# Peptides against a protein of PDB entry 3S8F, part 183

Target 1, 157 residues: chain A of PDB entry 3S8F
Amino acid sequence: VLTLFVAVPSLMTAFTVAASLEFAGRLRGGRGLFGWIRALPWDNPAFVAPVLGLLGFIPGGAGGIVNASFTLDYVVHNTAWVPGHFHLQVASLVTLTAMGSLYWLLPNLTGKPISDAQRRLGLAVVWLWFLGMMIMAVGLHWAGLLNVPRRAYIAQV
Target 2, 166 residues: chain B of PDB entry 3S8F
Amino acid sequence: DEHKAHKAILAYEKGWLAFSLAMLFVFIALIAYTLATHTAGVIPAGKLERVDPTTVRQEGPWADPAQAVVQTGPNQYTVYVLAFAFGYQPNPIEVPQGAEIVFKITSPDVIHGFHVEGTNINVEVLPGEVSTVRYTFKRPGEYRIICNQYCGLGHQNMFGTIVVKE

## One batch from the design tools (peptide; made by RFdiffusion4, then SolubleMPNN)

Design b2_p20_3_s1 (from b2_p20_3, 15 letters changed)
Fold by OpenDDE base, seed 4:
Structure b2_p20_3_s1 (fold): chain B 157 residues (1-157), chain C 166 residues (1-166), chain A 20 residues (1-20)
Amino acid sequence: as target 1 above (157 residues)
Amino acid sequence: as target 2 above (166 residues)
Amino acid sequence: SELVQAFLAYMTKMLEDLLA
């Protein structure tokens, strides 16, 4: 039960970030309940990458609650579900955040702005990465629910 | 300017915190739903039992694989299983169909997995601890035991068999 | 489904722009 309490600060952090995004979007002219989302700089891979990471982190976080549940963990533990979870957390959030950081950091370190072509390529890369991670994550979670074991080369399914 | 920004963020944060609380209830509801619809066969965790992994092979109920299956009642058995690098003992495990089987599983060396295909039996086996799982095999046949916790170079080849007899 | 469609449309546009 106490383990589930860890979800509280995590959610608080996540939604604080969301609040910051809403603030940023509204500063950029976004209005309404969802209009601020459209106002965010979706043309900047340094922004898009970590945001996509956050989006992937949402189902991962939900899965974290499942994994932390005593009863539900019995079902999913050491199945493909677990790799599905941490690939969302690490390969999506952390990796995409790292990618986004590079898109910001490298131009600043080198003093050379990224070209428009590089920007577009960057956007393509992070979106494709996100798509691939989502496909893999869904597959792994699905396989896990079908009792495909983790750390095994064979499965009953 | 910074103060205004912080104040604005705080306002939005309050809204999102409220949403966060709502989402907590959603997650609880989802857990409840999952438990109600998909976990009818969940085996409860057994009582914590400790053993000495350094002597478990020499003395006690795990020492002799020929004595590993113990009838405890008319249709009840306890099976003392060792998970070790790299296999299971006894192997095969022979049990009757329809009998209530209590598996008591431990390890003399490192952490292993005990995943029985075709069942919901899936536990980690820790040296010094006894994992207890209760299960009734309704169908006769062979059930493969898979180690799903990495335990060394031979991990991928670590298999066992449960033979359920009519 | 609409979200997926929007994503696909966005990606398609991006790829078209990138390949142009």
Scores: peptide ipSAE 0.013, ipTM 0.736, DockQ to the pose 0.032
Fold by OpenDDE base, seed 3:
Structure b2_p20_3_s1 (fold): chain B 157 residues (1-157), chain C 166 residues (1-166), chain A 20 residues (1-20)
Amino acid sequence: as target 1 above (157 residues)
Amino acid sequence: as target 2 above (166 residues)
Amino acid sequence: SELVQAFLAYMTKMLEDLLA
């Protein structure tokens, strides 16, 4: 139980980010319980990428709690579950945040805005990346629960 | 203007913070509930047992693979297994069907994995420590042991076999 | 909320599956 309290700062941070998103959405005219979500700038890959990363981080964070739990870790440790967790945390949140940062940074560094074509391409890239990562993560977690070993090229299941 | 924005942000943060704390307790409660109602498959850590990895091959119960399987009681065996670069000893491990098997696993060199397919046996093997796993094979046949911890150039080919006899 | 309930159901199921 005490080990799980290590998640408190992370949860505080995560929900603070959510609060910031709600604030931003409401500033953009969104109202109601979910209207603020639709009001967010979903046409900007610099915004969409890190948000998709955050969405991937939710199940990844849940998995983190599982991995940190003594009894539950016994079930998932050194199975495909662990790489699944990694890909949600690193290849989703971190990578998508980096991608999104580039979509903001490069235009600012060069002083030139991205073209509409580049924007659309950027959106396609980050959404496809997210979709692929989610498919892979689900597969890895599923395989892990079926006791497929980590760091092995073969499995009985 | 910034002050108003800060106040608004603070209000949202307080709300979400309260929610986060509530969710934390909910998660803990869910874990506790699940553990209380679904205890099957949970294996607590055993007592820490140490061994000298530099001499484990030369003396003691791991030294002779021919003596690795020891009957400790009626339908009860202890199997002393070495995980090394790159294989397992003894190999194959022969045990009878339906017997309670206590695996005592250690390593003379580096950290290895001991993952038995078709079972819930999955432990890391550390030099200097003895991993203890208890299992009863209900089905006869061959069970593959896989090293799921990277241990060197031959890691991918490090396999063992448990043969369960009728 | 429905969202919270769905999330809790998901977590409960996950834990049950892990320990079953």
Scores: peptide ipSAE 0.000, ipTM 0.744, DockQ to the pose 0.038
Fold by OpenDDE base, seed 2:
Structure b2_p20_3_s1 (fold): chain B 157 residues (1-157), chain C 166 residues (1-166), chain A 20 residues (1-20)
Amino acid sequence: as target 1 above (157 residues)
Amino acid sequence: as target 2 above (166 residues)
Amino acid sequence: SELVQAFLAYMTKMLEDLLA
């Protein structure tokens, strides 16, 4: 009940962020239905990281609704599905947002901009992190649907 | 200029809000549709039942593992299972194939899991509460009970067995 | 929509299989 209660405000907030991204992209010269996406600063790890986190949060949020659903929770509860959900929410959204924040905060605190090499490395890190997390999350969700138990080293399948 | 920007932002927000609402309804519809159409495999739970975890080992239907399996009718059994640190009793649980089994599971100590491998039986077991699960084993053999709720240092080794006899 | 219906059907089938 609590999860479902916060679902509406959370979705509204998330898509408001998306609206802000669209606006920003269009201000940067993006046009059309999707052209604004390409116009966003994909060369900045401080931008890419939290955006990737948000992308991971989408299926994670859907999973939250599943976990809170009586009928659906019966299927997924205490299975590998749950860790999969957590890794999307925490290890993707929160972690990538923290990474992105660091890429912004550290240069500002030190007064030294990051080098181009550091920027490229940062991009590689966040993209690889996201990729790895998506692979793991998909695997965990899949395993969970196959009734692989959580908090166990064994599997029935 | 700022006013124009704000107006533009508002327009985009309206569009995305509409999309957000649409997605919300999709999820709600999914749940509703599942509830309306899905009937197979549902394990009905019994009425909420409470027990004293401090005395459950000494008195009552869980006290004697040898008497844990009770025939309640033709091809119907009730099995009183204790999940404890770190195992299950009785162990093994022996039941006939094709019989309707009502598991009544509780814990004398901490929260445990009761996940029966190869079945849809998957419940948490809380001290002071009786978990009731109804199931019919269609295939004979051994079914492993797994604890899927962390319960201490021996959690990973907490297993039981259900033996379904032909 | 057709897509939504397909998704619902898929999820329903999955749940039925898991709970069977």
Scores: peptide ipSAE 0.000, ipTM 0.706, DockQ to the pose 0.027
Fold by OpenDDE base, seed 5:
Structure b2_p20_3_s1 (fold): chain B 157 residues (1-157), chain C 166 residues (1-166), chain A 20 residues (1-20)
Amino acid sequence: as target 1 above (157 residues)
Amino acid sequence: as target 2 above (166 residues)
Amino acid sequence: SELVQAFLAYMTKMLEDLLA
């Protein structure tokens, strides 16, 4: 009940953020249905990281609703599905947001801007992290649907 | 400028709110799809039954493994199973093929899992509560019981076996 | 699609920057 209750404002917030991003992208010269996305500052790891986190959070959030359903939870509970959900929420959104925050925070704390090399490295790290997390998450969710148990090192399938 | 920006933001928000509603329906559809494809044979939770975990080993239907399998009808059995650190009782559980089996599972110590491979039987077992699961084994053979809830140092080795006889 | 093209362009740019 609580999960479903908080899901509504969370969704509203998510799409409000999306609206803000679209507005920002259009202000940066982006046009068309998707052109505004390209206009966003994808060269900044402080931007890319949390955005990728948000993208990963979408299926995770949907999974949260599934997990909160009595009938659906019976299917996925204590299977590999659950850690898949956790990794999307924590290891994707939270972690990537933290990573992105560092790319803003450290320069401000030290008073020194990051070098171009550091920026490029940051982008690589964030994208690789996201890719790895998506592969793992998809695998875990898939395994969960195949009834692979959680907290066990063995599986029939 | 501020007014124009605000108006523009509101316009985009309206669009994204509409999109959010559409996505809501998509999620509902996905839930429905999952229910339709993966919940076949789901056993609804029965009435919550309580037991005293401190005495369940000494008295009652779980006390004697030799009496754990009870025939309740011509093709119906009740199996009283204990999940404990670190195993299951009785072990193996022997049941006939094609019979309706009602598992009554409880724990004398800590929370355990009861996951039967090859089936949709997957429940948590709480001390003081009786988990009830109804299942009919259509295929003979051995089915492994796995504890999928961490229960201590021996958790990873906590297994049981259900033997379905022809 | 524009989205796919944008993604590919971004990735290409990133790789070029890393290899430069």
Scores: peptide ipSAE 0.015, ipTM 0.706, DockQ to the pose 0.035

Design b2_p20_3_s2 (from b2_p20_3, 15 letters changed)
Fold by OpenDDE base, seed 3:
Structure b2_p20_3_s2 (fold): chain B 157 residues (1-157), chain C 166 residues (1-166), chain A 20 residues (1-20)
Amino acid sequence: as target 1 above (157 residues)
Amino acid sequence: as target 2 above (166 residues)
Amino acid sequence: DALVAAFLAQMNALREELLA
């Protein structure tokens, strides 16, 4: 139980980010309990990418707590569960954040805005990436719970 | 206006901080619930048992695969298993159905995995350390041992078999 | 499936070679 207090700083940070998003949405005219979400710039891949990463990070973070738990780690260790966790944390949050950063950085470095076609393509890329990662992550976690081994090409199930 | 914005941000942060703390307790509760409903109990830390990986093949209980299965009681056996690049010995491991089996697993070379399909046996095997796993096979048949820790070029083909006899 | 069986056979053969 005491080990789980390691999650406190991370949770504080995560929800502070969420608070910042809420504030931004409200500044953009969003109202109500959830209306601020719709007000966020969902037409900008530089914004959408890291936000989707954050969404993927939520179950990944929960999984992190599981993996850090002595008794639960015994259940999931070296099963497909672990790579599922990794792909949520690294291949989703980190990678999507990098993608988003790129969508912001390149236009600024070149001094030229991205075309509408590029913007739409960017949106498609990040959403498809997120979708694929979520499908894979669910599959891996599910397989892990079924005791499918990590680093093996075969399984009983 | 800047002050107003700052105050608003602080208010949101406080709310989310409270939520974060609540979620922490929810996670703890969920873990506790999961352990209570889906596990047989707390898994204690075992004693560290060490062995010399450089001599484990030549002397000691792991040296002779033919003597790897030792009856320690009327319905109890100890099986001394070596995980090596790239296989297991003895192979197959033959044990009787319904007997309590204590696996003593070590490695002479690198870290390996010991994952037995159809069971909850899943441990890492470290050179110089002995992994101990207790299990009772209720069903006869063949159980495949899979290495789930990368150990080299032949890792993907590193398999063993436990044969449970009626 | 036949393809799976063939693949497994190949991998098993490789295993035997590595264990020899």
Scores: peptide ipSAE 0.000, ipTM 0.742, DockQ to the pose 0.008
Fold by OpenDDE base, seed 5:
Formats: structure tokens, sequence, C-alpha cells
Structure b2_p20_3_s2 (fold): chain B 157 residues (1-157), chain C 166 residues (1-166), chain A 20 residues (1-20)
């Protein structure tokens, strides 16, 4: 019940953020149905990181609904599915948002802008992190569906 | 134009909704597939019942492992299982192939898990509560019971066995 | 794995550049 209740404002926030991104993209010259996406500042790790986090949060949120559903939870509860869900929510969204925040915060705190090399490295780090997290998450969810137990070092499959 | 902008945003939102819905359907389909192919249709049975964890080892149906398997019908059995730190009793649990088995599981100490490999039996075992699961083993052999809830230093080694006799 | 390796290679190259 609580999860489903929280899902509503979360979805609202997601669409609001999406709308904001579209506005930003269009202000930056993007046109058409999807052209505004390309116009977003993908060269800024402070932008890319939280956006990738949000992308990972979508399937994670869907998983949350699954976990909150009595009939579906019976299948996935205490399996590798659960860690997969957590890694999407915490290690993807929260962590990437934190990483993105650092790419903004540190330059401002030190008064020194990041160099171009640092920017490129930041982008590499963020994308690598996202890729790794997606691989891990998919694997864990898949394993969970195959009834691999949580909190166990062994599995029949 | 503000109207055009809103229309575009709406289209984008619809796209995300479609994606989310698609993902939900994919997950549901995969879960359904898993249930159909990896389980024999475990059904939770009974209502919440309570026991005194401090006396469950001393009296009642869980007290004697030798009497834990009770035939309740021609092809029906009830198995009273204790999950404890760190193991299960009885161990092994011996049941006939093709019989309907009602597991009644409780704990005398802390929360444990009861996950039977090769089945969809997966329940948490709480002290003071009885978990009831109904299952029919279609294949003979050994099924390992795994504790999937951290219960202490010996958690990782907490295993049991169900032996299904042909 | 290939993509990960590519990103790691790139990251290492950038790291070396920053530390040089």
Amino acid sequence: as target 1 above (157 residues)
Amino acid sequence: as target 2 above (166 residues)
Amino acid sequence: DALVAAFLAQMNALREELLA
C-alpha cells in the first residue's frame, strides 16, 4: 500500500522532469518529437549522470510495483531479483545523482572549473558505471526469476 | 507556441508511459513463465496461526522429529518442520512422490528462510508464527532446503533436505 | 564485456593524461 502510494508522486515527478528536459532541449535548439533529446548537454557529466540514473530508475520503479504486488512478490521475494531492484534504485539513481552532483559541487566549492580532460573522464566514469549497473541489474533480475536465492552463495541453476 | 510545446511534452510522456507499460508486461510475462516452468504450483495454505516459540520444542507437533510427518489422507501428508539456528528438523524430510504435502513451518529462535530448490516453495519463518505451504512433488529425489534469511553466523551453512521417495 | 573494456581503456588513457 505504501509503495503504491509513493509510486504516484514518483511518476508525477518523473514526467515533470521529463517535461523540463524537453523544454531545456527545445530552448537549446532541439526540434521535433525527439530532436530535443540530442540538444541536451550530453557533454556535461553533471547532467548525464543523474539522467542515466533516472533511466535506470524506471525499470527499478516497475520492479517496485512488482515487489509490492502480493501475487508477484511471491515469485521474486528473497531471490536475486531483490538485490537487482535495489541496485537500480540505490546504486544507479542515487549514486549517479550523487556523482553528478559532485561534478557540479566540487568546481563550485573549490572555485576551480574542471578541465576538459576531467570532463571527458567524468563522462567515461558515468557511462561505465551505468553500463556496469545495467549489466548487473539485468543479471540479478534474470537470476531472481530463475529462483536464485538471496543471501545464499549457492543456487541450483 | 505554448500549445505546440505542451503537445510535444504530452507525446513524450506517452512514449515513456508506453515504455513503462511494456516493461511491466515483460516482467509479468517472465514471472508467469517462471511459475509455469520452474514450479509445481506451490499454493499458500491456511490462515495465520501462532505458536509459542519457547515451548514448541517441548510439546506439540514439532516436538518430535520422528513424528513430524503425519499422514492426513490417502495421498496427503502434513509435515511439521522447525527451522532453527542452524538447521531444519526433521532432516531429512521424507515424503512420497505424488502426495500432497502440507508443510507447517515455524521457528523456536529467530527468523529463518525456507527455500526449497527445484520448487517455488519460498517462505519466511517467524518465531511464533506458522507458515503453511502446500506442494506436490512430482519428481523423486533430493531437494535442498536453503535458508535465505540471515539468521546468524551459521546462516550460510544452514541447509536441509527433502527426500521424495518413488 | 567489450564495451566495458573499451570504456576502461578510455578511462585509463584519460587518467594517464590527467596525471601527466
Scores: peptide ipSAE 0.006, ipTM 0.712, DockQ to the pose 0.020
Fold by OpenDDE base, seed 4:
Structure b2_p20_3_s2 (fold): chain B 157 residues (1-157), chain C 166 residues (1-166), chain A 20 residues (1-20)
Amino acid sequence: as target 1 above (157 residues)
Amino acid sequence: as target 2 above (166 residues)
Amino acid sequence: DALVAAFLAQMNALREELLA
């Protein structure tokens, strides 16, 4: 029970970040229930990368609750499920946030803005990374549910 | 505009913080209420069985692989298994089909895994602790044991076999 | 559920107030 309390700060963070995005979008002219989403700067890889990381973090967070559940963890522990969760949390959220940070940091450090070509390439990279990570994560979670073991090169399935 | 946005964000953060704290208190209260009124609903803590990993190979039920399978009752067996770098003993583990098997698993060296393919048996094995798993094999045949916890350079080759006899 | 609904309603009201 106490372990599940860890979910509370995570949920709080998720909703506060979502609220921040909403306000940002509305300040940029977005209106309505979902219009603020379209108003966000989707042309900036420094923005897109962390947001995609957050999107990947949602199913990862749900998986975290599963992993923290005593009875459910018995099913998924040390299976491919765990790496699936890991890659969503670290390889998507953390990595994409790092990528996004670089798209802001490097221009700032050099004093030169990124070229349009670099911007487009950056967008392609983060979107492709996100897509690949989602495919990988789904596969790992699925394999885990089929009892494919973690840290083993062979499996019955 | 940035100041306005910051103010709004701060307000939302404070709101959600307050909500989260309130919910924490609600959860604590509910737990307290449940414990007070529904004592039968408390999930019992598992019993921890311990063993000395430095002597487990020399004395006790894990010391002799030939004596590892012990019949404890009609159609009931206890199997004392060692997971070590890099294998299992006894190997193979021979048990009857349809019998209730209690696996008592421990390690003399480092942490290992005990994952039996085709079953829901999947436990970590810690030196100094005894993992207990109860299972009944309904189908005869061979079941592979896989170490799914990294235990050293030979980890990937650490396998065992359970042979279920008709 | 009622608590969550009430909270969300409050937050929505706050949002509208802050964006006005």
Scores: peptide ipSAE 0.029, ipTM 0.755, DockQ to the pose 0.258
Fold by OpenDDE base, seed 1:
Structure b2_p20_3_s2 (fold): chain B 157 residues (1-157), chain C 166 residues (1-166), chain A 20 residues (1-20)
Amino acid sequence: as target 1 above (157 residues)
Amino acid sequence: as target 2 above (166 residues)
Amino acid sequence: DALVAAFLAQMNALREELLA
């Protein structure tokens, strides 16, 4: 029970970040329920990367609650579900945040802005990374629910 | 007013983060309190059975694989299984179809997994502890046991078999 | 928890004010 309480601060943080994005979008002219999303700087890989990471982190966080639940963990423990979970957490959020950070940091450190071509390439990279990660994660979670074991090269499916 | 909005956003974020951190410390404190007030850090739902991993191969119900399957009642069996580097004992495990099987699994060396394909049996096996799993095989045939916990260089080859006889 | 609920209510109110 106490373990599940650790989700509370994370949810509050998630809400804060989401609210900040909404504020930013509205400051950029976005209106309505979804207009603020469109108004966000989706042309900047330094923005897109960490946001995509956050999106992947949401189901990953939900999975964390599952993994921490006594009864539910019995179903998913040591199955492909587990690597699916931490790929969402590490390979999506952490990695994409790092990628996004580089797109901000390198231009500032070198004093040279990225070219338009580099920007477009960066966008392609982070979107493709996200897509691939989501496909893999969904596959791993699905396999886990089908009782595919973790750390094994063989499965009965 | 961008500046005003920016300041408001920062204040909003700081508020939530501060509260989140405060709650985190509260939860940590509660966990610490719980650990301090209980003799055991984790209270399992069931009985925690302990064994000496250094002697489990020499004496006790796990010592002789020929005596590993014990009939405890009508259509009821207890199977004493060792998971070791790198295999299972006994192998194969032979049990009758339709019988209630209680697996008592432990390890003499390192942590292993005990995952039985085609079943919901999936437990970790810790040296010094006995994992207990109850299952009834409804279908005859062979069921593969897979180690799903890394246990060394031969982990990938660590398999066992349960043979369910009619 | 009443304290948490109160805080959430306050923060939601603040959000509405900021968006107004």
Scores: peptide ipSAE 0.032, ipTM 0.775, DockQ to the pose 0.155

